# Ledger of designs, part 35: peptides against a protein of PDB entry 8OXM

Target 1, 371 residues: chain A of PDB entry 8OXM
Amino acid sequence: FKAEFRLAGGVNLPKIIDCVGSDGKERRQLVKGRDDLRQDAVMQQVFQMCNTLLQRNTETRKRKLTICTYKVVPLSQRSGVLEWCTGTVPIGEFLVNNEDGAHKRYRPNDFSAFQCQKKMMEVQKKSFEEKYEVFMDVCQNFQPVFRYFCMEKFLDPAIWFEKRLAYTRSVATSSIVGYILGLGDRHVQNILINEQSAELVHIDLGVAFEQGKILPTPETVPFRLTRDIVDGMGITGVEGVFRRCCEKTMEVMRNSQETLLTIVEVLLYDPLFDWTMNPLKALYLQQRPEDETELHPTLNADDQECKRNLSDIDQSFNKVAERVLMRLQEKLKGVEEGTVLSVGGQVNLLIQQAIDPKNLSRLFPGWKAWV

## One batch from the design tools (peptide; made by RFdiffusion4, then SolubleMPNN)

Design b1_p10_4_s1 (from b1_p10_4, 6 letters changed)
Fold by OpenDDE base, seed 3:
Structure b1_p10_4_s1 (fold): chain B 371 residues (1-371), chain A 10 residues (1-10)
Amino acid sequence: as target 1 above (371 residues)
Amino acid sequence: DILAELYIES
């Protein structure tokens, strides 16, 4: 290891360390403290399995459909080492950075990212109708710019086209795999884009198996397919390549239902894998910026009071695990709202749910559904 | 080949 480290920024101040391997190659690693990486490690294993299924199918292999993965080594319940995703940037950093974000550069007369967030925070406790009206006003005055990512990075037209295609395929694959696994908390900082491949890397996998639906402000979309995400696909938007790649991914997932169910069942009943949403995690994920001042976590809450009867905890856990497995089985059968859908029908429903401004307007303002 | 990728996606 080199003697020096860098800070990556953010609340937990993760440390970037450089190490020289026995092969003489320098490798960068991210050391997280005060963060449980076990769920990330488990979800990366599930993604690797999904990639194996996608590579076995001729149609998905030809389209190079993969979900990007990174190496995770959990060290404790509160620490681990991550592979540094070199050459990636959070989509939120590219789009809505306060200094040089793409929205500010390309749309200087639109609302600022701060103005949009403020408007949506003001209506956070209001009716769904009031949230929808303000969301539509925000969307009208905050127009998509993510098309410029590929235009800035890839000046050659042939390379630009290839990279826009790779982006669209990556969005499709990660959206469908993420939906099947019930991946939540897909805010603009939890999705990285690779500056060389234009592929997405999903990070912070701490909300899975539809646990985003039990947050204080429930998640109302199956995946992130916001206006900027769609703008990155170019003129065709969700039609053509994206839709076809979603359908081919969904076909492989549905045809692999037994394998997926068996593996998720083993994971859900692993006593070392805590995937359930707890109240403290829910508060942390939907904390208001205004509330940052006084919550010194005097989490000297003695571990003593969690001696609730092991039997009642086990019964409640088993019922939640069974419900997750049942819902996963429904998704893999194409059962949506009690109706069996074709692959095309299911993918169409998911796209419509993900782009519906009524669903988007109901999300927690920190998710930034207008981006 | 970009044309082959276009054909696979058409």
Scores: peptide ipSAE 0.007, ipTM 0.477, DockQ to the pose 0.016
Fold by OpenDDE base, seed 1:
Structure b1_p10_4_s1 (fold): chain B 371 residues (1-371), chain A 10 residues (1-10)
Amino acid sequence: as target 1 above (371 residues)
Amino acid sequence: DILAELYIES
C-alpha cells in the first residue's frame, strides 16, 4: 500500500488507497469503515451468476447484456475493501453538481436542483394529489439533460451512437435484474456511469429483496427509470432497444428460475447474511435528504437486540424469507397482481410502473425522482 | 496502516 490516502467524502469518511500488486500494477481501492459490505459482496456474486446466465444465452450474448460488477472484500461486520470504479462518475454528480452539473449548464433558466428538492420536501407529508401536482410543476421546470453525457464524451458520431446503445443495454439489463432481486429505486449517487463504456455500475446494494417497500416512505417503482435515465437513451426512449433488451433479459431470468431460486434460498437462510430492514437503518436511509453522500444503508445499530425470545425472532425471519422466495418465484413466473403475464406483458407493466409520474411523485424526495 | 486501523475498530 502507498502511505498516502485520500478521503472520498461522506458521513463514513471512506478512504481511497493506492495499492501496488505483486504484478507491479497500481490499483486504487476504497476502504469503508463503519459499514457492512457483506450485502454488497453477496449481491455482486448474484450479479456474476446473472452475467453467466446472460452469456450462455445466444440472444443476450449477441446483445452483450451484462451487469457491471466490482470486487468487494468484506473484512469484518463493519469494514471492507471495495474496488475503486476508476473512470466512473455518479450520475447525480454529472446531472446535479452544484457548480458544473449538466442541468445548470444546459438548462440555466430551469429550477435549480435545490429548488426542486425544497418543493418536493415541502409536500412530503401532503396528499398524493398535492405531491403529484408539485412533481409535475418540478418536472415542467426541470427538463432532462442526460442525452448530453454521451454527446460530451463521444464526439465521433459512430462512437456516440454505439455508446448510447451500450448505455441503453446496461440500463435494461440492470433494471430487469434489479427488479428480480428487488433492488427497487436507486439513489442517483448510487448509480455510476463509466465515462469510457457508457455502462452503469450500481453501488451500495444495502436495499434488496423489496425491503425498500417497508421504508417509512415505501418505494413505488420496480427500478429507477426517471426522465434523465430515459433521456440518456436518446429519441427512442424506452421503446425499441431498451424494451427488447428488457424482454431478452427477463426471458433468460424466467428460463433460469430454478437456478435463481436455489441461489437466493441459500443466501436468505445464510445466518451470516443480514438482508432484513431494521427500523434504525430504515430511518437513516430517509432522514438525510441533504447529504449527497452514498446512502449508506448499513448502519448496523449496536447489537441491543432486545432479548426477544430467539424463537420469535427466528419465526419472524423465516416468515419474511418465505415471503421473499414466494414473491421471487412469482416474478420469475410472470405473476403480477395475481395475473400471469407473458415476458412482453410483464416487461411492459414494469416499464409503465417505473415511468408513471404518480409512482415517481410518491417516492422519498431525498431520492430525487425528478432527476 | 489503514487496514490495521479497521481491525482495531471492529
Scores: peptide ipSAE 0.000, ipTM 0.359, DockQ to the pose 0.042
Fold by OpenDDE base, seed 5:
Structure b1_p10_4_s1 (fold): chain B 371 residues (1-371), chain A 10 residues (1-10)
Amino acid sequence: as target 1 above (371 residues)
Amino acid sequence: DILAELYIES
């Protein structure tokens, strides 16, 4: 280990440490404190299994459909070590960085990221109609720019085309796998892009199994397919490559139903794996100031022992686990809203739900649905 | 995307 560390910003002040391996290679690591990394570790294992399924299928293997994974070593319930995703940047940093974000560079006459956020925060407690109207105004004055990521990073036209295809495939694979697992909290800082491969890396997997639906502001989209995410695919948007890669990913997931259910069942009933959303975690996720700088005082967790009988907690947990497994089974059967859909029908419904401005306008402002 | 199909068949 090097004697020096850096801070990665944010409320928990994660420490970046550099390690020299016995192989002489430098490896950067992120040490998180006050975060439970067990969920990240478990979800990474599930992603590796999904990747194994995708590599066994000829059509998904030919398309190189994979969800990017990183190493997680949980050390305690509140600490662990993450692999530093070298050569990645948060999509939020590229798009909406205060100094030199792509929106500011390419659309200097549009609303600033701050103006967009302020407008959406002002209507946060308003009707769905008022949220929709303000969201449409924000979207009109904040036009997508994520096409410029590949254009800036890949100057050769053949490489540019290949990398745009890699991006589109990565979005498709992670969207469908993320939907099946009920992955939430897909804000712009929880999605990294690899500057060399154009593939996405999903981080902070602490909202899974549709637990985003029980947040104070419920999640209303199956995955992040916002206007910038679509703009990065180029002129075809969600049509062609993206849709086909979603369909092929969904086909592999549905054909692997028994395997996926067995794995998720083992994980949901693991007494060491807390995947349930607690009220404090829910409040924390939607009260985080987006500004890295304000050390809000730790609410002392000294407040009341609601001595709910251990038996009532266990019965409530089992009912939630059963509901999650039932919903996972429905997804893998193509059951949406009580109707059995084909792979193409299910993927189409998910795309429509993810791009619907009515659904996007209802998200928590910190999710930045206009980006 | 016809070009993407051509690149998988080549």
Scores: peptide ipSAE 0.012, ipTM 0.450, DockQ to the pose 0.015
Fold by OpenDDE base, seed 4:
Structure b1_p10_4_s1 (fold): chain B 371 residues (1-371), chain A 10 residues (1-10)
Amino acid sequence: as target 1 above (371 residues)
Amino acid sequence: DILAELYIES
């Protein structure tokens, strides 16, 4: 290891370290402290399995449909080492960085990211109708710019076209796999884009198995398909390549039902894997910027005095796991809202749900559904 | 080949 480290920023101040391997190659690593990387590690393993299924199918293999993975090594319940996603940038940093974000550069007369955030925070406790109206006003005055990512990074027209397709395929694969695993919406800082491949890397997989639906502000979308995400696909939007790649991914997932159910069942009942949403995690994920000052929960481990009977906890956990498995089975059968859909019908429903401004307007404003 | 990718994705 080199003696020097850098901070990646954020609340947990993860350390970027450079390591020289026994092969003489330098490898950048992220050391994350005060965070449980076990869920990330498990989700990466599930993604690798999904990739194996996608590579076995001729249609998805030809389209190079993959979800990007990174190495995670949990060291403890509160620390681990991540592979540094070298040559990636958070889409949120590219889009809405206060200094030089793409929205500010390409749309200087639009609302600032701060103005959008403020407007949506003001209506957070209001009716769905008021949220929708303000969301539509924000969307009118904050036009998508993510098309410029590929235009800035890929100057050759042939390369630009190929990379835009790679991006679109990456969004499609991650959206469908993310839906099957119940990842829900993803904060713009938790989606990285590779500056060389244009593929997405999903990080911080702390919400899975539809646990986003039990947050204080429930998730209302199956995956992130916001206006900027769509704008990155170019003029075709969600039609053509994206839709077809979603359908082919969904087809492979549905045809792999038994394998996926077996894997998820093993994970849900693994005593080392806590996938359940707890109130503190829920608060942390949906913290208001104003509340940052007081909640240093020095959660001393000593408030474990709620000796709830182990039997009642186990029965409650098992019932949640069973419901997750049942819902996963429904998804893999194409059961949506009590009806069996074709692959095309199911994918269409999911796309419509994900792009619906009524659903987007109801999301937690901190996740910036207008981006 | 861009044409090959278009053909695969069509």
Scores: peptide ipSAE 0.013, ipTM 0.492, DockQ to the pose 0.016

Design b1_p10_4_s2 (from b1_p10_4, 5 letters changed)
Fold by OpenDDE base, seed 1:
Structure b1_p10_4_s2 (fold): chain B 371 residues (1-371), chain A 10 residues (1-10)
Amino acid sequence: as target 1 above (371 residues)
Amino acid sequence: DELAELYIES
């Protein structure tokens, strides 16, 4: 380890450290404190299994369908080491950076990212109709620009086209795998894009197994497929390559039902893996940026001493785990809203749900569904 | 669409 560290910023002040391996290679690592990395580590293991299934199928292997993974080493319940995703940028940083964000550069006459957030925060407690109207006004005055990522990074037209396809395949694979695992909507800072491959890396996997549906503002989309995410695919949008890659990924997941259920069952009943949403975590995930100063959620492990009978906690946990497994089994059978769908029908429903401006307008404004 | 399929089959 080098003696020097850098701060990555943010509330938890993660430390960037440089390590020299026994191979003489320098490796950058992120040390998180006051954060439980076990969920991230578990989700990376499940992604590696999904990648193994995708590599075994000829059609998904030919399409190079993979979900990007990173190394996680939990050190304690409140600390760990992450692989630093070198050569990646948060999509939110590229799109809506206050100084040099792509929206500001390409659409200087549109609403600022701050104006959009303010408008949506003002209607947060309003009706669904009022939220939808304001969301449509925001969308009209904040036009997508994510197509420019590949245009800026890849100047050769053949390379540009290949990288746009790699991006589209990465979004498709991550969307379907993320839906199966119930990752839901993803904050724009928790999706990294690789500046060399155009592939997405999903980080901070603290919401899984549809636990986003029990947040104070419940998620309403199966995965993030916002207007900028779609704009990055180019002129075909969600049609052609994206749809086909979703269908082929879903086909492999459905055909691997027994393997996926067995793995998730072992994880859900692991006493060392807390995947359940607690009220403090829920409040933290949907906190206002302005309120970050007062509520230090000391995730004091000591407030777990609400003396609910161990039996009632265990029975409640087991019932939630059973419901998660049942819903996972339904997804892998193509059961949506009590109807059995084909792979194409299920993928179509999920795409329509994810792009529906009525669903997007109901999301927590802090997650920036207009980006 | 066909050109995108050719790039997936190659």
Scores: peptide ipSAE 0.015, ipTM 0.549, DockQ to the pose 0.016
Fold by OpenDDE base, seed 5:
Structure b1_p10_4_s2 (fold): chain B 371 residues (1-371), chain A 10 residues (1-10)
Amino acid sequence: as target 1 above (371 residues)
Amino acid sequence: DELAELYIES
């Protein structure tokens, strides 16, 4: 290990460390403190399994449908080491960086990211109608720019086209697998883009199995398919390549039902895997200041021994686990809102839910649904 | 769609 470390910003000030392997290769690692990385490690294993299923199918293999994975080594319930995703940038950093973000560069007359956030925070406790109206005003004055990512990074037209296709496939694959697994907290800092491959890397997998629906502000979309995410696909948007890649991914997931259920069942009942949302975690996720700079005082975890009887905790846990498994089975059967849908019907419903401005307007402002 | 299929077949 090198003697020097860098800080990666954010509330927990994760440490970037460089190590030289026995192979002489330098590898950057992110050391997180105060975060439980066991969830990330487990979800990465599930993604690797989904990738194995996608590689076995000829149609998904030909389309190179894969979820980008990274190495996670949990060290404790509050610490671990992550692989640094070298050559990736958070989509939020590219889009809405305060200094040089793509929105500021390409749309200097639009609302600033701060103005958008402020407007949505002002209506956070208002009616759904008021949230929708303000969200539509924000969207009108904050136009998508993510098309420029591929244009900036890939100057050759043939490479540009290939990379835009790779991006679209990556969004499709991660969206469908993320939906099946009930991934939440898909804010713009939890999604990285690879500057060489144009593929997405989903990080911070601590909200899974639809636990985003029990947040103080419930998640209302199946995955992130916001206007910038769509703009990165180019002129076809969600039609053509994206839709077809979603359908082919969903087909593989549905045809792998028994395998996926067995794996998720083992994980849900693993006593070492705490996937449940607790009230403190829920508050922390939706009270995080987005701005790197203000060290909010760590609420002392005073040992309020909520001695909930162990028996009542276990019974409540088992009922939640059973409900998660039932919902996973429904998704894999194409059961949506009590109706059995075809792969195309299910994918269409999910796309419509994800792009619906009424659903997007109801999200927590820190999710940045206008981006 | 056809152009993307042509690039997968070529």
Scores: peptide ipSAE 0.015, ipTM 0.533, DockQ to the pose 0.015
Fold by OpenDDE base, seed 3:
Structure b1_p10_4_s2 (fold): chain B 371 residues (1-371), chain A 10 residues (1-10)
Amino acid sequence: as target 1 above (371 residues)
Amino acid sequence: DELAELYIES
């Protein structure tokens, strides 16, 4: 290890460390403190398994359909080491950085990211109708710009086209795999884009197995397919390459039902894997920026006294795990809202749900559904 | 569609 470290910024002040391997190569690592990386580690293993399934199928292998993974080494319940995703940027940093974000650069007369956030926060406690109206006003005055990512990074037209295709394939694969696993909390800071490959890297996998639906503001979309995500695909949008890659990914997932169910079952019943939504975690994920001042929950460890009967906790846990497995089985059978759909029908329903402005307008304002 | 197939064969 080098003697020096850098801070990556943010609330948890993660440390960037440089390590020299026995091979003489420098490797950058991110050390997170006060964060449970066990869920990230488990979800990365599931993604690696999904990638193995996708590589075995000729159609998905030819299309290079993969979900990007990173190495996670959990050290404790509150610390771990992550692979540093060198050459990645959060899509939110590229799009809505306050100083030089792409929206400000390409659309200087549109609403600022702050104005959009404020308008959606003002209606957060309002009706779905009022949220929808304000969301449509925000969308009208905040037009997509993510097409410019590939245009800025890839000046050669042939490379630009290849990278836009790689992006579209990455969105499709991660969207379908993420849907099958019930991956939530897909806000613009939890999705990185690789500046060289144009592929997406999904980080912070702490909301899985549809636990986003039990948040104080429930998640209403199967994956992030917002206007900027679609704009990055170019003129065809969700049609053609994206849809076809979603269908081929879904076909492989459905044909691998037994393998996926067996893996998820083992994980759900692992006593070391806490995937359930905690009320404190739910409050943290949907905390208002204005409320950051006072509630340092001093988790005084001393409230040991709720010896809730171990039997009632176990019965509640088993019922939730069973429900997750049942819903996973339904997804892998193409059962949506009690109807069995074809692969194309299921993918179409998921795309329509993900792009529906009524669903998008109901999301927590921190998710930034207008981006 | 054809262009997407050509890029799958390359």
Scores: peptide ipSAE 0.015, ipTM 0.557, DockQ to the pose 0.016
Fold by OpenDDE base, seed 4:
Structure b1_p10_4_s2 (fold): chain B 371 residues (1-371), chain A 10 residues (1-10)
Amino acid sequence: as target 1 above (371 residues)
Amino acid sequence: DELAELYIES
């Protein structure tokens, strides 16, 4: 290991370290402290299994449909080592960095990212109608710019075209796999884009199995398909390549239902895998910028008193696990709102739900659904 | 885009 480290920023101040392997190669690693990487590690394993299913099918293999994975080594319940996704940038950093974000560069007369956030925060406790109106005003004055990512990174037109297709396929695969696994919406900082491949890397997988629906502000979209995400696909948007890649991914997932159910069942009942949403995690995920100062929970572990009967906790857990499995089975059968849909019908419904401004306007403003 | 799909499918 090199003696020097860098900070990656953020609340937990993860450390970027460089190590020399026994092969003489330098490898960058991210050391997270005060974070449970077990969920990330489990989700990476599930993604690898999904990738194996996608590679076995001729249609998805030809399209190179894959969800990007990274190595996670949990060291403790609060520490681990991540593979540093070298040559990736958070889409949020590219789009809405305060100094040199693409929105500021390409749309200098639009609202600032701060103005958009402020407007949406002001209506956070208001009616759905008022949220929708303000969201539409924000969207009108904050036009998408993510098309410029591929244009900046890939100057050769043939390479640019290939990379835009790689991006579109990556969004499609991650959206459908993410829906099946119940990842929900994803914060713009938790989606990385590879500057060489244009593929997405989803990080910080702390919300899975539709646990985003039980947040203080429930998730209303099946996956992140915001205007900038769509703009990165180019002129066709959600039509053509994206839709077809979603359909082919969904077809493989539905045809693999028994395998996926068995895997998820094993994970849901693994006593080492805490996937359940707890109130503290829910508060942390939807913290207001103003509340950052006081919630150092010195949760001294000394709250001995909740000897809640182990039996009632176990019965409650089992009922939640059963509901997750039932909902997963429904998804894999194409059951949406009590109706059995074709693959195309199901994918269409999911796309419409994900792009609906009414659904987007109801999301937690901290996740920036206008980006 | 359609041409690229055709090229990947052929």
Scores: peptide ipSAE 0.014, ipTM 0.578, DockQ to the pose 0.016

